# Peptides against a protein of PDB entry 5JXT, part 27

Target 1, 319 residues: chain A of PDB entry 5JXT
Amino acid sequence: SLLPKKEINVYIGMSEMQVKWYQKILEKDIDAVNGAGGKRESKTRLLNIVMQLRKCCNHPYLFEGAEPGPPYTTDEHLIYNAGKMVVLDKLLKRIQKQGSRVLIFSQMSRLLDILEDYCVFRGYKYCRIDGSTAHEDRIAAIDEYNKPGSDKFIFLLTTRAGGLGINLTTADIVILYDSDWNPQADLQAMDRAHRIGQTKQVVVYRFVTDNAIEEKVLERAAQKLRLDQLVIQQGRAQVAAKAAANKDELLSMIQHGAEKVFQTKGAFGTMAEKGSQLDDDDIDAILQAGETRTKELNARYEKLGIDDLQKFTSESAYE

## One batch from the design tools (peptide; aimed at target 1 T73 D117)

Design b2_p15_1_s4 (made by RFdiffusion4, then SolubleMPNN; from b2_p15_1, 10 letters changed)
Fold by OpenDDE base, seed 5:
Structure b2_p15_1_s4 (fold): chain B 319 residues (1-319), chain A 15 residues (1-15)
Amino acid sequence: as target 1 above (319 residues)
Amino acid sequence: MKPVVPRYILKREAE
């Protein structure tokens, strides 16, 4: 029988470089961030800020001039300059040691380019699929990953490209490096490993940058998922959750953690204390804290009715 | 070893 999947949100502090770039993004559009544009502020401007902040949470090298050089090289700086990479690097060692295989999903093909360089740097054998991958190359990559005795440890996928009906039950670990605005896209990605033919416990690690916009992306996704479930259960098909965030919701998401980011000198949380020197105990502590916060987040939304879930709450689920 | 230019840089410069 297929075991239930275990999903854990992994809350990760920003590196010093991420904090610097996050500050720079907010400062560039400070009037928008402060809501000074009022009703005249374009939704497009806020969406652009959200997109840049999400890029920063993924990796600062998604911005030109963030990487050290010239000469440009792949080295340890690719890991320690992004909190998610520090955690990923430790987690992948554990996953490999236990004889597991891993799917890594992102919304950003450009992040997969960074992850390819990382895989080569660490000597991890991998496959890749994104939205630009030709159909034949997609089939070849899936077959290469799934073949008996495959030496491919990692599959790199964009969430939507990986969601397209493929079977990847030869992996038992799923890392969501970032989250889709549509929680169903992430579920469809998980279901590539969590499907008939899986023989292991599927574990899903969802990376979430702590004290940043990604917490609000996660909260909104959780609200939407619960609302979708209740709408299906109650037969109220017409209560389409407004799929697109309004301006006030976007502004609230941008403002979340912004003050603390401006006040911070250096990295956040465990990244400030340990940085790239995270040990196995630090990872266990992060995973345990994440499991607790995941339970609390779920418990918050389980008690809400349809009318409550239709309201964007500015309150952090973790305050 | 000649420093290998990262693929993420090469792809960004080609866009």
Scores: peptide ipSAE 0.364, ipTM 0.842, DockQ to the pose 0.596
OpenDDE base, seeds 1, 2, 3, 4: peptide ipSAE 0.308, 0.346, 0.321, 0.322; ipTM 0.822, 0.828, 0.827, 0.821

Design b2_p15_2 (made by RFdiffusion4; failed a check: the pose's geometry)
Pose (drawn by RFdiffusion4):
Structure b2_p15_2 (pose): chain A 317 residues (1-241, 244-319), chain P 15 residues (1-15)
Amino acid sequence: SLLPKKEINVYIGMSEMQVKWYQKILEKDIDAVNGAGGKRESKTRLLNIVMQLRKCCNHPYLFEGAEPGPPYTTDEHLIYNAGKMVVLDKLLKRIQKQGSRVLIFSQMSRLLDILEDYCVFRGYKYCRIDGSTAHEDRIAAIDEYNKPGSDKFIFLLTTRAGGLGINLTTADIVILYDSDWNPQADLQAMDRAHRIGQTKQVVVYRFVTDNAIEEKVLERAAQKLRLDQLVIQQGRAQVAAAANKDELLSMIQHGAEKVFQTKGAFGTMAEKGSQLDDDDIDAILQAGETRTKELNARYEKLGIDDLQKFTSESAYE
Amino acid sequence: PNRPLVHLPNPPPPP
């Protein structure tokens, strides 16, 4: 029995420093922010703003010249200058206290570099797979974290790094520091720990910058995820739109017994006998329209699970 | 080269 994973959006604010940088990004190209300029502009200008705001929602130190002036030290400012780091510090502290281990995913390798400095600062044992990591390296990194009684606690990965089918069930908590544009990428990262061999409840925390660009980014991905489900669930429809033996058999046998019983004429003909007054015609049209409504209202309301014929139906016996 | 690790006596307050 594999427990369904718990996925939680953790909505996070921004530090005072992030607001300063967030405003500068929006100011430096306020024209494109207000939707100015021609409609012919290439997508490049707006996408550059998206990248900067994404970096700014992650950590301000991703911008050069942002960390407090030289010389540079690695201290508490690494935590309190990014809203996500403040939430993560207490979250990681609570995670270790309850005997849990955690996989931390990110889109940006420069952020895992910042998380490396944090792990060393707090004394956390950790592993990293980067996507810019050799094959033999990440094999050892997987084994090190999966070793029985492992010294490690945190596993730093990029959402895409490891490839398909790698197993990290020795962790039961997943933290998505930032989200991906395609939902299957984040969903695959969660299934590093949420797969066969996982014994504990998998909990996934997704850091989202509330009232900023990442909240809006998240709704789109949730929509694209919902669209994918509808396509996959309806993937049986085109194969259904020939005729089975039973389908052909049912068409022939339908009402055959009543035909054999009949010596004279059938229904509409036996009761009225090839002569029809106005009242008889009116009853035929009223009964037909009623049947027509009930038939259409029954089938236009159905779904794929009712129309889909099982392959075992072809096993006529 | 690695940057020094510094533990401040009075760390900044949370945002």

Design b2_p15_2_s1 (made by RFdiffusion4, then SolubleMPNN; from b2_p15_2, 6 letters changed)
Fold by OpenDDE base, seed 2:
Structure b2_p15_2_s1 (fold): chain B 319 residues (1-319), chain A 15 residues (1-15)
Amino acid sequence: as target 1 above (319 residues)
Amino acid sequence: SRKPLVYLENPPPAP
């Protein structure tokens, strides 16, 4: 029988470089961030800020002129300049030692380009599929990954490129490097490994930059997922979950953690304490804290009714 | 690869 998937949110501090770039993004549009534009603030401007902040949470090298060079090298700086890469690097070593195989999903093909260079640098054999991958090349990559005795450890995918019907049950670990605004897209990604033919316990690690916009992206996705479940259960098909954030929601999401980011000199959390020198105990602590916070997040939304879930609870902005 | 193809001086090691 297929075992239930275990999902754990992994809350990760920003590197010093990420904090500096996050500050620069907020400072560039400070009037918009402070809500000084009021009702006149463009929703498009706020959406752009959100996208830049999400890029920063993924990797600072997604910005032009961020990567140090020339000379441009592929070295440890690719890892220590992004909190998610530091945790990923330790987690992949553990996953490999366990004899597991891993799917890594991102919304950003340019992040997969960084992850390819990382895979080469660490000597990890990988496959890749994104939105630009031809249909024949997708089949070839899937077959190469799934073949008996495949030496491919990692599959790099954009979340949406893993189209309906792909079976990747030869992997038992799923890493969501970032989250989709639509929780159903992430569920569909998990279901590539969590299908008929899976013989192992599927574990999903969802990376979330702590004290940043990604926490609010996650909360909104969890709220939407619960609402969708309740609507299905109650047969109330007319409750169209507001698919897109309004301007006030976007502004609140941008403002989340912004003050603490401005006050911070250096890195955040475990990245400030340990930097790139995380040990196995530090990873266990991060995973345990993540499992606790995941249960708390789920329990928060499980108690809410349809009417509560339709209201953007600004209350989570003051906790 | 994150590097534009034009950064010829240090190609990533061939996979």
Scores: peptide ipSAE 0.147, ipTM 0.612, DockQ to the pose 0.075
OpenDDE base, seeds 1, 3, 4, 5: peptide ipSAE 0.139, 0.143, 0.135, 0.142; ipTM 0.596, 0.580, 0.545, 0.595; seed 4 fails the geometry check

Design b2_p15_2_s2 (made by RFdiffusion4, then SolubleMPNN; from b2_p15_2, 5 letters changed)
Fold by OpenDDE base, seed 1:
Structure b2_p15_2_s2 (fold): chain B 319 residues (1-319), chain A 15 residues (1-15)
Amino acid sequence: as target 1 above (319 residues)
Amino acid sequence: SKRPIVKLENPPPPP
C-alpha cells in the first residue's frame, strides 16, 4: 500500500541581503504599503508589490542589479544571500547521504535558473522541466530521471509543468521552494512522487520565509484547501471560494512583518545567528519547529466551519 | 550554467 506522505512547513529567516531588498520594495511603494491610497489604490499595484516580495523571499538575484559584480560569478554568495538556499544546501546534503532523490518545485522559472547554477556549483546531477520545455525534451528528461540506476539526484520543475500527470515515483523527497496561491497545484506536484509505484515514504518540505508575505500566502492556501474539502463533503457546490484576494486582504498580507523588517539591520532568526554556518543541529531545530507550526496551522483550520473560512480575518500586522 | 563558476579568493562584500 502507498504510505501516507509527511508534509512539513520549513520556516526560514531572510538573509541580510533579502532584508535590504525587502525594505527597498516596501519603501518604493510606501504610500500603498501604509494604505494611504485608500479606495483609489489600484489592486494591480498591490498585486505587483506582493509579487516583488515573493521574489525577494525566493532569491534577491531575481532583481536586476542585485547580483554582486562585475565579474558575475557562481560561488558561495549564491547560497548565503538567500535563507532558502542556505537551508536547501544543508538539506540536500542530508537527503543525498540518506540515498534519497528529490523533486524541487517553484512557481518561478527564473529561480530554476539559479538552482541550475547551484546544482553545477555543488556537482549535483539534475534534470529540468518548465513551461517552455519542448514535449520531446520533457519526455527525455523524465525518462533520464526515472531510468534504473539514474545518476540524476535532483529534478527541477515549475509547479505547473510538474502538475501535468507525470510519474516521478523514483523520487521520495519533494521540496516546494515556494507555494502556489492554489493549494491544488502544490498537491498535484506532490502527487508526482506520491503515486502508485512509490516504495518509500514521501516527505514534503514546504519552504516558507518567516516574518514575511509567504506566511500569509500559506495561510490563505490552507484556508482555501479546507474550504474546498468542506464544500465537497457538504455538497455545497455554490460556495465558490473567493479565489481572488480583495484590496484589504492584499494590503494586510503586504503589511505582515513589515514593521519588524524595517527595524531589522541584519538577517532574521537562524540566518542572523549562524548564516551560512548552519550545522546539522540547526537544521534539526528548524525542522522540529516547522513540524510544530505545521500542526498548529492545520489544527487552526480544522476547527473552522464554512462561514468562518469564508471570512478573511485581516488581523492587522500591527495588532 | 548561466554564470561562470569561479572561486573568488576575495568575494566582493555584499552590497
Scores: peptide ipSAE 0.108, ipTM 0.471, DockQ to the pose 0.260
OpenDDE base, seeds 2, 3, 4, 5: peptide ipSAE 0.090, 0.066, 0.067, 0.090; ipTM 0.464, 0.502, 0.490, 0.474; seeds 3, 5 fail the geometry check

Design b2_p15_2_s3 (made by RFdiffusion4, then SolubleMPNN; from b2_p15_2, 7 letters changed)
Fold by OpenDDE base, seed 3:
Structure b2_p15_2_s3 (fold): chain B 319 residues (1-319), chain A 15 residues (1-15)
Amino acid sequence: as target 1 above (319 residues)
Amino acid sequence: SRRPIVKLKNPPAEP
């Protein structure tokens, strides 16, 4: 029988470089961040800020002129300049040691370019599929990954490209490097490993930048997922309609953790304490804290009815 | 490397 997925949100502090870039993004449009535009502020302007903050949470090298150089190198700076890369680097070593194989999903093909350079730098054999991958090359990559005795440890996928019905049950670990606004896209990604033919416990690690916009992206995704479940259970098809964040929701998401980011000199949390020197105990502590916060997050939304889930999109900014 | 060391042609924001 297929074992249930174990899903763990992995809350990760920003590196010093991420904090500096996160501050710069907020400062660049401080009037919009402070809501000074009032009713006249463009939803598009807020969506642009959200997109830049999400890029920062993924990797600062997604910005022009952020990568250190000349000389431009693939070296340890690719890892220590992003909290998610520091955790990924330690986690992948553990995953490999236990004889697991891993799918890594992102929304951003440009992040997969960074992860590809990282895989080469660490000597990890990988496959890649994104939205630009031809159908034949996609089949070839899947077959190369799934073949008996495949030496491919990692599969790099964009969430949407990986969602296309493929079977990757030869992997037992799924890393969601970022989250989709649509929780169904992430579920479809997980279901590439969590399918008939899987023989191992599938573990899903969802990377979430702590004290940043990604916590609010996660909360919104969890609300939507619970709402979708209740709508299906109650047969009320009409409730699903307001999937797009309103302006006030986007503003609240942008403001979340912003004050603490402005006050922070250096990195956040475990990234400030240990940086790239995370050991196995630090990873276990991060995973344990993540498992606790994941249970708390799920328990918060499991208690809510359809009407509460529709209202909570507005009020969660003030507590 | 596929990382643009030179000017990131920002792919158009998908809508």
Scores: peptide ipSAE 0.146, ipTM 0.589, DockQ to the pose 0.028
OpenDDE base, seeds 1, 2, 4, 5: peptide ipSAE 0.063, 0.107, 0.122, 0.098; ipTM 0.516, 0.554, 0.591, 0.520

Design b2_p15_2_s4 (made by RFdiffusion4, then SolubleMPNN; from b2_p15_2, 5 letters changed)
Fold by OpenDDE base, seed 2:
Structure b2_p15_2_s4 (fold): chain B 319 residues (1-319), chain A 15 residues (1-15)
Amino acid sequence: as target 1 above (319 residues)
Amino acid sequence: SRRPIVKLENPPPPP
């Protein structure tokens, strides 16, 4: 029988470099961030800010002029300049020691370019599929990953490139390096490993930059998922229509943690305390805290009715 | 590398 998947949100502090770039993004559009544009503020402008903040949460080298050089190298700086990379680097060592194989999903093909260089630097054998990968090359990559005795440890994928029907049950670990706005896209990504033919417990690690916009992306995705479930259960097909964030929702998401980011000198959380020198106990603490917060997040939305879930509760932005 | 800056500085050796 297929075991239920275990999903854990992994809450990760920003590196010092991420904090500096996050501040710079907010400062560049400070009037929009403060809501000074009011009803006149362009939804497109807010969506652009959201996209830059999500890029920062993923890796600062997604910005022009962020990568140190010349010379431009692939070295430890690729890891320590992004909180998610620090946690990923430790987690992958553990996963490999356990004899597990891992799917890593991102929304950003440019992040997969960083992860590809990281895999080469660490000596991890990998496959890759993104939106630009030809159909034949997708088949070849899947077959190379799934073959008996495959030496491919990692599969790098864009979340949406994993088309309907791909079976990757030869992996038992799924890392969502970032989240889709649509929780169904992430579920479909998990279902590449969590499918008929899986023999292991599938574990999903969802990376979430703490005290940043990604927490609100996650909350919105959880709210939407619960709403979609209740709508299906109640036969109320009409309720699914409000998929797109409004301006006020986008503004609230941008403002989340912004003050604390402006006040911060250096890194956040465990990244401030340990930097890149995380040990196994630090990783266990992060995973345990993440498991607790994941249960709390799910329990929050499980108690809400359809009418409550249709209201964007701004109240969760001030706690 | 597929990273633009690293790719420009470290082109693959000519075949």
Scores: peptide ipSAE 0.361, ipTM 0.801, DockQ to the pose 0.060
OpenDDE base, seeds 1, 3, 4, 5: peptide ipSAE 0.095, 0.341, 0.079, 0.204; ipTM 0.548, 0.780, 0.570, 0.646

Design b2_p15_3 (made by RFdiffusion4)
Pose (drawn by RFdiffusion4):
Structure b2_p15_3 (pose): chain A 317 residues (1-241, 244-319), chain P 15 residues (1-15)
Amino acid sequence: SLLPKKEINVYIGMSEMQVKWYQKILEKDIDAVNGAGGKRESKTRLLNIVMQLRKCCNHPYLFEGAEPGPPYTTDEHLIYNAGKMVVLDKLLKRIQKQGSRVLIFSQMSRLLDILEDYCVFRGYKYCRIDGSTAHEDRIAAIDEYNKPGSDKFIFLLTTRAGGLGINLTTADIVILYDSDWNPQADLQAMDRAHRIGQTKQVVVYRFVTDNAIEEKVLERAAQKLRLDQLVIQQGRAQVAAAANKDELLSMIQHGAEKVFQTKGAFGTMAEKGSQLDDDDIDAILQAGETRTKELNARYEKLGIDDLQKFTSESAYE
Amino acid sequence: AYAEEVRQQKEEAAE
C-alpha cells in the first residue's frame, strides 16, 4: 500500500532586499511592464523580465553585486536576505527533528550553489546531482544517500537532473524551492521519493512567492496539469469513434422475438391498420419527441467511462 | 572571475 503524497503550497513573502531588487527589475524596463510599445515585439524582452523576477523570488544573491560588500562572508545574511531561505531554515530544522530526510529541487544550479553554502554553514550532510554531473558521479550520489544508516540528510537536485526512474525512497519529504513551467517535471521530482519502496508518507512542500510572479506562474502550470488529465482521460475516445460481433448480433436480435410472435402487423400497424386519422398521427409525433428528448438527454450527458467498450466484450461466449 | 574572487574571499574569511 503506497500512501498518496501530500502536496502543500507554502506561500512566502519577500525580504526588504528582494523588494529593492524586484522594484529595480520592474523599473529598468517599465515600458514593457505597463504593456507599452508595439504588439510586434518579440517574446524575448518580456521573457527576460520573467527570468529576473524568477531569480529574485529565489535569492537576491543570484544578481551580481547584491551580496553585502567585500569581503564576502557566509553567515546569517544568507538566510534572512531571502524569504524562501527563512521558511526553509525552520522547515529543515523541524524535518531533522522528526527523523525525516528531504529532497530539495530547483530550476537553477546557481541556487543549489547558494544552498551548498547554507548546508555547510549549518553543518548539514548532503549530496548533489546537478544535471551537469557525470553518470558515475550521480550513481555514487544516489547510493550514498540510499545507503542504510546514511550520514546524509539533504539531497540537492535540479528538477531535470537525474533522469527517469532513479530512486530516492530513503527520503520522505520533498521541497520544491521553485516550480517548473511544465507540471510533469515537478511531478517527476516528487516521484523520486514517492514510488514503490517508500514506506512513509511522502510530503511535498512547494515554495511560492505570494502576491508576486511565482503565484501567477503556478496557476498556469495548474491549468496545464488539469488540461493534461482531460486529454489522458479521454484518450480512449478516438479508438471508439467498426462493429463487434455482439454489436452486430444485438442489432439483428433486437426485437426479433416479438417479430416471431407477430402473425399480423407490428405495433403501429396492428393497432391502427394502415389508416391513420389526425389524432393517431398526433400521438405518433408526441410519443416520438418525448422518446427523442429522453434519449438525447441520456447520452449527451455521458462520459468516456460509460461509452468505452472493454476488450473483454469481444470475448463472446 | 567575479564568482572566483567571491569564493576566495569566503575561504579566507572562514580561515

Design b2_p15_3_s1 (made by RFdiffusion4, then SolubleMPNN; from b2_p15_3, 8 letters changed)
Fold by OpenDDE base, seed 4:
Structure b2_p15_3_s1 (fold): chain B 319 residues (1-319), chain A 15 residues (1-15)
Amino acid sequence: as target 1 above (319 residues)
Amino acid sequence: SAEELRRLQKKLAAE
């Protein structure tokens, strides 16, 4: 029988470089961040800020002029300049030692480009699929990854491209490097490994930048997922979860952690303490803390009714 | 483009 998947949110502090770039993004649009634009603030401007902040949470090299060079090289700086890469780098070593194989999903094809550079740098054999991958090349990549005795350790996928009904049950670990606004997209990605034919315990690691917009992206996704479940259970098809965040929701998401980011000199959390020198105990601590926070997050939304879940209020989570 | 240059330089350095 297929074992239930284990899902763990992995809360990761920003690197010093990420903090600097996060500050810069907020400062550039400080009037919008402070809500000073009022009703005149365009939803498009707020969505752009959200997109830039999400890029920062993924990797600062997604910004022009952030990567050191020319000459452009791949080196340890690719890892230590992004908290998610520091954790990924240690986690992949553990996963490989366990004889596991891993799917890495992202919303951003440009992040997959960075992950390719990383895979080459670490000597990890990989496959890649994104939204631009030709159908034939997609089949070839899947077949190469799934073949008996495949030496491909990593499969790099965009979440939506990986969601297209493919079978990747030859992997037992799923890393969601970032989250989709639609939790169903992430579930569909997980279901590539967590499907009939899987023989191992599937473990899903969801990377979440701590004290940043990604916590609110995760909360919103969890609320939506619970709402969708309750709507299905109650047969109330009319409770269309407001598919798109409103301006106030976007503003609240942008403001989340912004004050602490402005006050921070250097990195956050374990990234401030250890930087790139995380050991196996540090990873265990991060995973354990993540498992606890994941349980707390789930327990929060399990208690909420449909009416509460429709109110994306940061305040209702503190009562 | 700067991105094309980046990719090219990284490829050439890995070869």
Scores: peptide ipSAE 0.185, ipTM 0.821, DockQ to the pose 0.585
OpenDDE base, seeds 1, 2, 3, 5: peptide ipSAE 0.149, 0.133, 0.036, 0.174; ipTM 0.808, 0.801, 0.711, 0.819

Design b2_p15_3_s2 (made by RFdiffusion4, then SolubleMPNN; from b2_p15_3, 9 letters changed)
Fold by OpenDDE base, seed 1:
Structure b2_p15_3_s2 (fold): chain B 319 residues (1-319), chain A 15 residues (1-15)
Amino acid sequence: as target 1 above (319 residues)
Amino acid sequence: SLREERERQKKEMAA
């Protein structure tokens, strides 16, 4: 029988460069961040801020003029300037040593471009597909990855491209580098490895930037997933999960961790303590803490009814 | 684009 997949959230601090760029994004729209725009503040402006903050959580080189240069180089700076890359770099070494193969999913094709540079820099053989990949090239990449004795270690995918019903059961590790607003998109991505024909325990690592917008994206996705489950179980088809966050929800998400980010000089958490010098024990500690927080998050939403799950609990970003 | 810039740099480094 197929073993159940293990999913754990991996909570990762921002690098110093990410903190600086996160501050810059908030400062650029500080009136909107403080809610001073009132009724006149557009939902579109708040959505744009959310998207910039999510880019920052992924990698600062997603912004024009962030990458050091000219001359531009592929070097260790590609890793240490993003907390997720520091953790990814250590985790991939462990995964490879274990004889596992890995799918890496992102919402952002431009992040996959950075991950390609990283793969080349580390000498990792990879396949890639995204929304722009031709159908024939997708088939070729999948076949090359799934080939018996394939030397391709990594498959880089956009979450949407991974949703296309493909079979990637030759991988046993899934990394969600970022999360979709719709938890079903991430589940569909995981189910590329977690299918009939899988012989190993599938492990899913969901990267989440700690003390940032991504925690609220994750909470919203978990809330939606539980609501979708309860609606199916109770036959209440009419409970349209409010598909889009309202302005107050978006504002609360933007404000989450913002004060601590403004007060921070340098990096956050394990990135401040160790930075690129993370060892195997540091990774084990991060994974263990993540497993605990994942259980706590799930337990929080399992106790809620439909009416509670329809309310966005704006816990104030100031508590 | 940022992608095109990365690809240009790769070509320049390979040349």
Scores: peptide ipSAE 0.402, ipTM 0.862, DockQ to the pose 0.177
OpenDDE base, seeds 2, 3, 4, 5: peptide ipSAE 0.041, 0.331, 0.067, 0.373; ipTM 0.673, 0.858, 0.680, 0.862; seed 4 fails the geometry check

Design b2_p15_3_s3 (made by RFdiffusion4, then SolubleMPNN; from b2_p15_3, 9 letters changed)
Fold by OpenDDE base, seed 5:
Structure b2_p15_3_s3 (fold): chain B 319 residues (1-319), chain A 15 residues (1-15)
Amino acid sequence: as target 1 above (319 residues)
Amino acid sequence: AAEAARRAQKEAARA
């Protein structure tokens, strides 16, 4: 029988470079961040800020002029300049040692380019699929990954491209490097490994930048998932959660952790304490803390009814 | 332009 998947949110502090870039993004549009644009502030402007903040949470090298060079090298700076890469680097070493194989999903094909640089740098054999990958090349990559005795350790996928019904049950670990705005897209990604033909316990690690916009992206995704479940259970298909965040919700998401980011000199949390010197005990502590916070997050939304889940978009603006 | 140059340099270093 297929074992239930284990899902763990992995809460990760920003690197010093991420904090500096996060500050610059907020400062560039400070009037919009402070809500000074009032009713005239464009929803499109707020969505652009959200997109830049999410890029920062993934990797600062997604910005022009952030990567050191020329000459452009692939060195340890690719890892230590992003909190998620520091955790990923340690986690992949553990996963490999356990004889597991891993799917890494992102929303951003440009992040997969960074992950390819990383895979080459660490000597990890990988496959890649994104939205631009030709159908024949997708089949070839899947077959190369799934073949008996495949030396491919990692599969790099965009969440949407990886969601297309493919079987990747030869992997038992799933890393969601970032989250989709639609929680169903992430579930579909997990279900590439967690399906008939899987023989191992599937473990899903969801990376979440702590004290940043990604916490609010996660909360909104959890809220939406619970609402979708309740709507299906009650047969009320018309209560389709307004898929698009309103302006006030976007503003609240942008403001979340912004004050603490402005006050911070250096990195956040475990990245400030250990940085690239994270050991196996530090990873275990991060995973344990993540498991606790995951249970707490789920328990918060499980108690809510449809009417409560529709209102909660407003109250997070007053704390 | 800078990103394209970066990619080309890294691809050339992988070959």
Scores: peptide ipSAE 0.284, ipTM 0.865, DockQ to the pose 0.294
OpenDDE base, seeds 1, 2, 3, 4: peptide ipSAE 0.252, 0.196, 0.278, 0.209; ipTM 0.848, 0.828, 0.863, 0.831; seeds 3, 4 fail the geometry check

